# Designs tried in a protein design run: peptides against a protein of PDB entry 3OGK. Part 66

Target 1, 307 residues: chain A of PDB entry 3OGK
Amino acid sequence: ATPDRLSRRFPNLRSLKLKGKPRAAMFNLIPENWGGYVTPWVTEISNNLRQLKSVHFRRMIVSDLDLDRLAKARADDLETLKLDKCSGFTTDGLLSIVTHCRKIKTLLMEESSFSEKDGKWLHELAQHNTSLEVLNFYMTEFAKISPKDLETIARNCRSLVSVKVGDFEILELVGFFKAAANLEEFCGGSLNEDIGMPEKYMNLVFPRKLCRLGLSYMGPNEMPILFPFAAQIRKLDLLYALLETEDHCTLIQKCPNLEVLETRNVIGDRGLEVLAQYCKQLKRLRIERGADEQGMEDEEGLVSQRG

## One batch from the design tools (peptide; aimed at target 1 A291)

Design b1_p26_5 (made by RFdiffusion4)
Pose (drawn by RFdiffusion4):
Structure b1_p26_5 (pose): chain A 307 residues (1-307), chain P 26 residues (1-26)
Amino acid sequence: as target 1 above (307 residues)
Amino acid sequence: SDTLKLYEKDPRLEPGKGVVLEFERE
């Protein structure tokens, strides 16, 4: 339908969610220029959806111009913006929205592709934003943003509940973790072990409410930092973990309250057996496919009828 | 209710893509 039709039928929308490209685009089957331009919708939002406080674009083309317009038109009213699997914008667009939308509660860019010219957008949040509840750039290449800015955001945003990040060294986020007192969910970061520091981590202060998490590149040697509070973990994202079938069993075994598990097929039939009696409350399970070129990551990394 | 779904490898996809098993409970 046209944006005109949407605003005529529902002039007082508070929340809008638009999907563009077919689902096949998530698997590199849809041309990049196929469509899903968000622009006519932003123009319609400017003129006729004057009550909109939340926008979620999914698999759509979003330009800097369009986000500059959205930020100016909705300003302090924009409580939530989700750029979900979108493309076509840059850090100029992010900066525009974080400077004009001073009361953003939830900002999300998971799996989006954009050009990164600088890191001022994150710094701008750190300097002025107090209201942020959820910040999410989970699956994203950011090389110019400072972990100091993220820590500062945690110090200023009492209601920060959920943060998902890129390839920050976990050690750089120690300050962030101490400051994020109310943090219930963390995903991302980078666990980089060097033989030089056998106990490079072991001294992580995780927020005492963290119960939904996934540490990227987590190996067997760093896995134990989760054991002190594994009884509390309700959601586990081992999708980007570097741990073998045996290690999965050991960790899954310690999470009796786990309700959501996402993992690669390395979990193996053996891991599913463990999951079968320790985690009776499990509600959602997703076993993605792993590195399927040179053996199934190990000789147990195949799930079957047994699992 | 319980929903269990099993999937085969789709050849149109790049290596390591897709889902082997999906489970949901209500």

Design b1_p26_5_s1 (made by RFdiffusion4, then SolubleMPNN; from b1_p26_5, 10 letters changed)
Fold by OpenDDE base, seed 1:
Structure b1_p26_5_s1 (fold): chain B 307 residues (1-307), chain A 26 residues (1-26)
Amino acid sequence: as target 1 above (307 residues)
Amino acid sequence: SEELRVFEKDPRLAPGEGTVLEYERT
């Protein structure tokens, strides 16, 4: 679709921004000559930025030593750490952060690449933090962390409103969802289809305030679990859903209050038409293009100039 | 507003770049 065509479907588009691969940045303040390493910034934070409460590294190289230095330098003054698409560290670095920064409110490692040594970082976070509001390790691979620690975090952090995780089996998160009474956003998990148990997930109970959601590997058989509260959904992340064009149409029709949709090209022109028809409050639409290994697109699973 | 971005693909997906089209209603 072109901006002109989409503006007719979704009015009030005001600007166009084109970006290639983003450069490494910390709130867009990293000089180009500093490269992609956080070390000089960590040094600066430690020495001169003593009031800094929030750190956001994007596409940076971050070592465990960097994280340890940052953790010790800011300690309980650090409220936000975002390692956004970063690399070079291990879970030992994360352990240092949660050990020393016990008042951290936002911890993000979304799409970061790291070596997993153990699950101690999440356990330490669960044992000592009561301030957490946002926990995000979406699109990461953890195999050694415990869903019980996530449940403990939910129980102890009453301000927890957003949690994005990797491939936890959703049924292992039942306790987490019960404990996370104020949760508004959840992304990730893993829905695993069982032909012998088509209703495997039908009794899943979500937090009552949940309105931003993305369930990984959600197919058309699992999609109905959203229907009871679809009207309260404001944001959907369908990037890793296993929905075809018609499934998109079905779900979108049930979400009249949808404000943000993130999906893949499989939504197609038909899905975009349905979106325009039923989602009048839509504020943001993100469509990823390109080949994926989630499945083949159907005949209508292509966003064209028509759509 | 509209934003076109190119990102590295998630490791769970096939290798390659992903193109993101974002449209934002103001």
Scores: peptide ipSAE 0.065, ipTM 0.540, DockQ to the pose 0.331
OpenDDE base, seeds 2, 3, 4, 5: peptide ipSAE 0.065, 0.061, 0.065, 0.051; ipTM 0.557, 0.578, 0.587, 0.569; seeds 2, 4, 5 fail the geometry check

Design b1_p26_5_s2 (made by RFdiffusion4, then SolubleMPNN; from b1_p26_5, 13 letters changed)
Fold by OpenDDE base, seed 3:
Structure b1_p26_5_s2 (fold): chain B 307 residues (1-307), chain A 26 residues (1-26)
Amino acid sequence: as target 1 above (307 residues)
Amino acid sequence: AERVEWFEKDPSLPPGAGTVLLFERT
C-alpha cells in the first residue's frame, strides 16, 4: 500500500497499524535493509490523516526525525503510539513524543532497539502527562530512567491500568505500586535473590486490582509473594520466571481464575495436566522454548505430544 | 468500528514481504 492511496481512500482514518519486516526477516531470509521506513507514512499522516489518533509501527525503521514530525503533526490528538519491535530511534525521539503529545494514553516501545541518551523522556512524561493508561517498555534496556518518575506517573495518571517495564529492581518500585491504585497489569522488573535476606520481597504490597502479572526472574523463593492474591490472577507471564516444573504446578494450583498463561517448555506435561485440572477458565496458552531448555535432561520438564 | 486489512506485496521481495496495513474507521 502507498500512503497516498490510504489517505485518499480513508481520509478520516483514526487508527493505523503498519507492519514492516515479516517474521522471516528475523531468520535472515530477507535482507535487513529491504525497507520498512515509516518516513513516507509520517509525511502522509502530517498532511492528510488529520484525524489519526492511534499509530502502531511493528518491525519498522523509525528515526528521531520521524517521531518529531509525528509528534508535532498530531500533538495532543495522538492518543496511542506503539513502537513494536522497531529500531532506528533514540530517546530524543521519545522525548519529542512526550513533549508534544501531552495527552497520550498508550505509549509502547516493547522489544524495540534504540540508543539511550538520557532519561529525560520519562521525566517529561511524569511532569506533564495525566492521561496515560498504558506504558510499556517491556523487553527493553533503559538504564538512565528513574523509578521515581514512574512513581510520579502513577500518582498523576489516575487511569493508569497497565505498566510493563525493563529490569528495575522490584524494591525500587515500592513507591510506584503504592501510587498506582488502579493498576491491573504489571510485567517486568527484576527479582534478585539474596541468600542473606530470604524475606527481601515478602513485604511487597501490590495494587489491589492487579490481575495480570509477569515478574522477571521470579524464583520459587519469591513466588509466595503472589499467594495472597493468586485467586484473582487472570494472566501470568512466566516467560522470564525462574520456575521449575514443580514450581509451576504449585503456582497454577493457586490460580483457579487464570485465563492466560505464557510460559516456557519447563512447565512440562505435568504442569499442563495441573493446568487442565485447576484452571477451567483458561483461554490462551503460550509455550516457548528457551535456550536453557534445549539441554534439559529432565524429561518431565518437556512438553510432549501428550500435552 | 470497521477494521480493514490491506496488504500490498512488492514483487521484487521474497514471498510474504510487503506492507500490511490495519486500520479502523469509526
Scores: peptide ipSAE 0.054, ipTM 0.650, DockQ to the pose 0.038
OpenDDE base, seeds 1, 2, 4, 5: peptide ipSAE 0.027, 0.205, 0.025, 0.028; ipTM 0.568, 0.805, 0.592, 0.623; seed 2 fails the geometry check

Design b1_p26_5_s3 (made by RFdiffusion4, then SolubleMPNN; from b1_p26_5, 10 letters changed)
Fold by OpenDDE base, seed 4:
Structure b1_p26_5_s3 (fold): chain B 307 residues (1-307), chain A 26 residues (1-26)
Amino acid sequence: as target 1 above (307 residues)
Amino acid sequence: SETLRVFEKDPSLPPGAGLVLEYERT
């Protein structure tokens, strides 16, 4: 399909998703002019898709110029932007998006590769947005953004229900969790073991509605922080947890309402037996062979769907 | 709503490489 053909056929299109193939890991084997650039599509969106409110690019090359053009063309009509496993942009492009699209509800950069210039984009988002529902920069490396801006977003965006972040120290997000009263989903962060302070995380207070969770680097010593609300957990992302088979069994037994589990093969047969015994509402199970590497195709394990 | 999926393969690329377009038809 070509951009111009799409706009001619569907001038009132509201949602568009473009997926590049193969995955990011294969980009080095693909010529630069293969068509993985979003540029021609952004041009067409800007000119002819005036009702487009949702844009999802997956495994595409996206430049700052592309983001700037998209931002200015759609402005406050843009409700969803997903840069899913994309590359080629910097935080300047993100700044343009949040500056011009102040009513954006979903902003995703999950597993995207970018150049980080500063943290201004998150600050701008915090200063002006009150509409945000989903913020996702899971599996990214932002070093220059402030957890205070994330807290401000939580205070100002009362419909904020899902936040996935990179490697923030979880203790830096205490203010965020306190402010995010309606948060249902949180993934990412970083739990860092401190031998000298075994109770480092035991006093963490999570949002009351939290039911979808994935804490990075959570080990058996940190796992008990989930126990007070384990019965309300519906989704667990354990892909980046540091849990062994028996730890999985312990946690799963405490989550009788679990609907979605994503984990590694370390769960083992014993963990699967426990899962079957205690989690009667399970709808989806994903088991990967190991820690996910960005852009790798072969690491996705078996997905079972019961729903 | 019906989700439409169109795959455009580039013969110059490795097998499986190309673009997939997905959009909703109401």
Scores: peptide ipSAE 0.266, ipTM 0.803, DockQ to the pose 0.050
OpenDDE base, seeds 1, 2, 3, 5: peptide ipSAE 0.101, 0.092, 0.121, 0.166; ipTM 0.744, 0.724, 0.754, 0.755; seeds 2, 3 fail the geometry check

Design b1_p26_5_s4 (made by RFdiffusion4, then SolubleMPNN; from b1_p26_5, 11 letters changed)
Fold by OpenDDE base, seed 2:
Structure b1_p26_5_s4 (fold): chain B 307 residues (1-307), chain A 26 residues (1-26)
Amino acid sequence: as target 1 above (307 residues)
Amino acid sequence: SVTVRRFERDPTLAPGEGLVLEFERT
């Protein structure tokens, strides 16, 4: 469909989602710039879609100019922006969004590729936004943003319920967790094992309502930090955890209210048996094949026909 | 409100690509 045809047919659109979709079957055969450009759509949004509150771009090419145009056109009417696996923009584009869209509730850049110039966008968001409910830059590599700004966002946005971040050291997020009183979901961060400091993370205090969790690089030594509230956990993302089969079994047994599990093939048939035994409320199971597990023939670490 | 999903060829995409549109109107 063309942008102009869409606006003529549906002038009162509230939500728009655009997905770039390649025909290529294999990821490695798809060029990095395979996505469609959002420019003609942003132009149409700016000119003719005056009631649009939610925009979701998936696998699209998005420039800073596109983001700036969108930001200025929709301003405080923009409630949701999702840049899902997008590319082509810098943090200047993000700065424009948060500067002009001060009532944004959902901001997502998950798995997007961008050029990072500075951390001003997160600082600006922290200084002016009180409406944010969902912040998601999971699987991104922001290195110039401040955990203090994230804490400020948590303090000022009382409806903040879901936050997914990149590789922040978890100890730098202590202030954030204390401030995020209504947080229900957290994913990302970085747990760093220290043999000389076994209690490094044991005193970490999580938000009381936390029930959806995915901690990156969590190993068996760090896993016990979840035990005090494991019965409260409804969703676990273990894709980037460093847990073996037996560790999965240990954790799953402590999560009887688990509804969603995302993990790697390392869970094995044993882990699936334990899951079936202890997690009677399970609604969704996602198992991915990890790169480190390819070529391994360990029955304990593989899902087979038995599972 | 109405939600529509379509998969179409768009000229802004490279050869072999498609565009899926999902939107809601009131």
Scores: peptide ipSAE 0.064, ipTM 0.548, DockQ to the pose 0.036
OpenDDE base, seeds 1, 3, 4, 5: peptide ipSAE 0.019, 0.022, 0.032, 0.043; ipTM 0.381, 0.465, 0.423, 0.490; seed 1 fails the geometry check

Design b1_p26_6 (made by RFdiffusion4; failed a check: the pose's geometry)
Pose (drawn by RFdiffusion4):
Structure b1_p26_6 (pose): chain A 307 residues (1-307), chain P 26 residues (1-26)
Amino acid sequence: as target 1 above (307 residues)
Amino acid sequence: LSLTPKQKKEKKLFEKIKERQKEKEE
């Protein structure tokens, strides 16, 4: 339908969610220029959806111009913006929205592709934003943003509940973790072990409410930092973990309250067996395919009828 | 067609898994 039709039928929308490219685009089957331009929609938002407080674009093309218009038109009213698997914008667009939308509660760019010119957008949030509840740049290449800015955001945003990040060294986020007192969910970061520091981590202060998490590149040697509070974990994202079938069993075994598990097929039939009696409350399971070129990551990394 | 962010992340992850397998064989 045309944007005109949407605003005529529902002039007082508070929340809007638009999907563009077919699902196949998540698997590199759809041309990049196929469509899903968000622009006519943002123009319609400017003129006729004067009550909109939340926008979620999924698999759409979003330009800097379009986000500059959205920020100016909705300003302090924009409580939530989700750029979900979108493309076509840069850090200029992010900066525009974080400077004009001073009361953003939820900002999300998971799996989006954009050009990163600088890190001022994150710094701008750190300097002026107090209301942020959820910040999410989970599956994203950011090389110019400072972990100091993220820590500062945690110090200023009392209601920060959920943050998902890129390849920040976990050790650089120690300050962030102490400051994020109300943090219930964390995903991302980078666990980089060096033989030089056998106990490079073991001294992580995780927020005492963290129950939904996934640490990227987590190996067997760092896995134990979860054991002190594994009884509390309700959601686990081992999708980007570097741990073998045996290690999965040992961790899954310690999470009796786990309701959501996402993992690669390394979990193996053996891991599913463990999951089968320790985690009776499990509600959602997703076993993504792993490195399928040089053996199934190990000789148990195949799930079958047994599992 | 270029890879998506998720696919690039998976590629890097798979490279590290292959490296560890080579080290284990050694």

Design b1_p26_6_s1 (made by RFdiffusion4, then SolubleMPNN; from b1_p26_6, 15 letters changed; failed a check: the pose's geometry)
Amino acid sequence: MKLTPRQKRMKKLDEKVAELKRLRAA

Design b1_p26_6_s2 (made by RFdiffusion4, then SolubleMPNN; from b1_p26_6, 16 letters changed; failed a check: the pose's geometry)
Amino acid sequence: MKLTPRQKRQKKLDERIAAMKAARAA

Design b1_p26_6_s3 (made by RFdiffusion4, then SolubleMPNN; from b1_p26_6, 16 letters changed; failed a check: too like the target's own chain)
Amino acid sequence: MKLTPREKRLKRLNERIRELKKLRAA

Design b1_p26_6_s4 (made by RFdiffusion4, then SolubleMPNN; from b1_p26_6, 10 letters changed; failed a check: the pose's geometry)
Amino acid sequence: MELTPAQKRMKKLDELVKERKKEREE

Design b1_p26_7 (made by RFdiffusion4)
Pose (drawn by RFdiffusion4):
Structure b1_p26_7 (pose): chain A 307 residues (1-307), chain P 26 residues (1-26)
Amino acid sequence: as target 1 above (307 residues)
Amino acid sequence: TEKLELGRELREQAEEAREEAAREEA
């Protein structure tokens, strides 16, 4: 339908969610220029959806111009913006929205592709934003943003509950973790072990409510930092973990309250067996395919009728 | 650094495998 039709039928929408490209686009089957331009919708939002406080674009083309217009038109009213698997914008668009939308509660860019010119958008949040509840740039290449800015955000946003990040060294986030007192969910970061520091981590202060998490590139040697509070973990994202079938079993075994697990097929039939009696409350399981080129990551990394 | 490079390679291989499976189904 046309945006005109949407605003005529529902002039007082508070929340809008638009999907664009077919699902096939998530698997590199759809041309990049196929469509899903968000622009006519932003124009319609400017003129006729004057009550909109939350926008979620999924698999759509979003430009800097369009986000500059959205930020100016909705300003302090924009409580939530989700750029979900979108493309076509840059850090100029992010900066525009974080400077004009001073009360953003939830900002999300998971799996989006954009051009990164600078890191001022994150710094702008760190300097002025107090209301942020969820910040999410989970699956994203950011090389110019400072972990100091993220820590500062945690110090200023008492209601920060959920943050998902890129390839920040976990050690750089120690200050962030101490400051994020209310943090219930963390995903991302980078666990980079060097032989030089056998106990490079072991001294992580995780927020005492963290129960939904996934540490990227987590190996068997760093895995134990989860054991002190594994009884509390309700959601585990081992999708980007570097741990073998045996290690999965040992960790899954320690999470009796786990309700959501996402992982690669490395979990193996053996891991599913473990999951089968330790985690009776499991509600959602997703076994993505792993490195399927040079053996199934190990000689147990195949799930079957047994699992 | 070496661990990070390895993890990225494994990630790319897993993504390519999913894309190949989706292409076969299509």

Design b1_p26_7_s1 (made by RFdiffusion4, then SolubleMPNN; from b1_p26_7, 14 letters changed)
Fold by OpenDDE base, seed 1:
Structure b1_p26_7_s1 (fold): chain B 307 residues (1-307), chain A 26 residues (1-26)
Amino acid sequence: as target 1 above (307 residues)
Amino acid sequence: SERKELGKRLDKLAREAEIEEARRRA
């Protein structure tokens, strides 16, 4: 359906999800000629979709002008914005969103590609938002944002339950974790091995309700930081962990309440056997081929048809 | 580490490829 057909049919639409590659079931709803640009949809939202509170763009081209128009059109009525694997915008567009949409609850830009001008968008969010529940810029490349702003967000947003970040040094997030009293999910950060300080992360204090976790670059030396609350873990994202098959086995055995596991092929058949043995509540398993595995014929890390 | 940098680079390339494919279809 064209945007105009959508607005005519659903003038009170509250949630819109657009995908650049529609699944077969959505193919009839999104003309192929609409390409990946959100502009015509943002125009329609601005003019005719006055009840819209949730927007999800997946694999779309989004400009700063599109974000500015959306921000001004929806203002404090916008509760959810997801820029999922989008491109074409800068941090100026993000600044417009957080400036005008002060009651936004979910802000996602996971795997999006953008031009970073400054860190003002996160600072503005920290200064004015108290409504955030979900903040997700996982697998993004922000270099100009401050972990102090993330801490401020945690202090001010009492309903903050899920935060996914890029490559912040995890020790810079100590203040954030202390402030984020209701945080249930954390993904990202950066664990950096230090040969001179092998235990530099052992004193990390995580939020008490944390049960969904994915620490980037977590190796076997850092993995023990999870052991005190491993029985509480319901979801693990190990896609970017630096764990071998045996490390997977060790961790999985400590997570009897695990419901969701995302990992690489390095888990191997042995890891899958251990998973089946110890994780009886498992609901979802995602195994990806690791980029490092394409070059390393580690025979032990292959999931066969038996696993 | 070199492994961390390689992983990040590969993820970046994968994201860029998906975005470029989306742009070509637009």
Scores: peptide ipSAE 0.038, ipTM 0.570, DockQ to the pose 0.165
OpenDDE base, seeds 2, 3, 4, 5: peptide ipSAE 0.061, 0.037, 0.132, 0.037; ipTM 0.659, 0.556, 0.753, 0.552; seeds 2, 4 fail the geometry check

Design b1_p26_7_s2 (made by RFdiffusion4, then SolubleMPNN; from b1_p26_7, 13 letters changed; failed a check: too like the target's own chain)
Amino acid sequence: SERKELGDRLERLAREAEEEEARRRA

Design b1_p26_7_s3 (made by RFdiffusion4, then SolubleMPNN; from b1_p26_7, 12 letters changed)
Fold by OpenDDE base, seed 5:
Structure b1_p26_7_s3 (fold): chain B 307 residues (1-307), chain A 26 residues (1-26)
Amino acid sequence: as target 1 above (307 residues)
Amino acid sequence: SERRELGRRLEELARRAEEEEARRRA
């Protein structure tokens, strides 16, 4: 649908999800010159979609100007912003969002590509937001943000339940985990093996409600840190773990309540057998092939407008 | 691009881990 047609049909639209690479069937609904830019949509949101609370852009080009316009147009009415695999913006755009949308509950920029100018956006979020429930910058490269700001967010946002981060050293997140008392989901971080310090991570204390987890670079030496709460784990993301088949078997045996597993083909037939034996509540299994097999990108291009 | 780069980094880490494990078995 064109932005203009959308606003006319759904003036009370509360949630908008746009996909920049729609399935072939949706190309007929998008003007040829639209090119995956959010600008026409942001213009329409700003002018005509006054009840919009949730915005999800997937695989779109988003500029700082687009984010600034959106932020100012929706202000504290914006509850959800998802920049899913987007590009074209900088951290200045994020700063505008968190400055103007102080009651935002969900902020996602997972797998987005952007220019990092500074860490001010996370600092501003930490200083002024108390509403945040979901923060997700998984699979992003932030080098200028502070773990201390993440800790401050955890202290101030009592409803914070899901946090996904990039390459933070996990030991820098100790304060965050202590503060995030209601956290149920954590993904990301960086576990860095130190041959001279095999017990480097053994003193990590995770939030008591943590049940959805994906630690990046977790090897067999770090895996035991999960054992004290493995029985409460419902979702594991092992895509970025450094576990072999036997390590998968060891971990899976300790997770009898596992509902969702995401892993690589390294799990093997043996790991699948162990999974079937011990994880009777399993609802979803995703096995990704290693980076060499570019599987067909699931073209699920459905722009779902739920008003 | 970044996902591919992270994927490559993970593959490189996995390869290094396999090489280290192979060295420990030898």
Scores: peptide ipSAE 0.006, ipTM 0.333, DockQ to the pose 0.038
OpenDDE base, seeds 1, 2, 3, 4: peptide ipSAE 0.005, 0.000, 0.000, 0.006; ipTM 0.332, 0.291, 0.321, 0.324; seed 4 fails the geometry check

Design b1_p26_7_s4 (made by RFdiffusion4, then SolubleMPNN; from b1_p26_7, 13 letters changed; failed a check: too like the target's own chain)
Amino acid sequence: SERKELGKRLEELARRAEEEEARRRA

Design b1_p26_8 (made by RFdiffusion4)
Pose (drawn by RFdiffusion4):
Structure b1_p26_8 (pose): chain A 307 residues (1-307), chain P 26 residues (1-26)
Amino acid sequence: as target 1 above (307 residues)
Amino acid sequence: SLTPKEKKLEKLYERIKERKEEKEEE
């Protein structure tokens, strides 16, 4: 339908969610220029959806121009913006929205592709934003943003509940973790072990409410930092973890309250057996395919009828 | 072109392959 039709039928929308490209685009089957331009929608938002406080674009093309218009037109009213699997914008667009939308509660760019010219957008949030509840750049290449800015955001945003990040060294986020007192969910970061520091981590202060998490590149040697509070973990994202079938069993075994588990097939039939009696409350399970070229990551990394 | 998720998975698979090579050498 045309944007005109949407605003005529529902002039007082508070919240809008638009999907563009077919689902197949998540698997590199759809041309990049196929469509899903968000622009006519943002122009309609400017003129006729004057009550909109939340926008979620999914698999759509979003330009800097379009986000500059959205930021100016909705300004302090934009409580939430989700750029979900979108493309076509840059850090100029992010900066525009974080400077004009001073009261953003939830900002999300998971799996989006954009050009990164600088890190001022994150710094701008750190300097002025107090209201942020959820910040999410989970599956994203950011090389110019400072972990210091993220820590500062945690110090200023009393209601920060959920943050998902890129390849920040976990050690650089120690300050962030102490400051994020109310943090219930963390995903991302980078656990980089060096033989030089056998106990490079073991001294992580995780927020005492963290119950939904996934540490990227987590190996067997760093896995134990979860044991002190594993009884509390309700959601686990081992999708980007570097741990073998045996290690999965040992960790899953310690999470009796786990309700959501996402993992690669390395979990193996053996891991599913463990999950079968320790985690009776499990509600959602997703076993993504792993490295399927040179053996199934190990000789147990195959799930079957047994599992 | 690859998506961010695909690029991260590619890097992850490279590290898994390297770890397998190290175990073979050992």

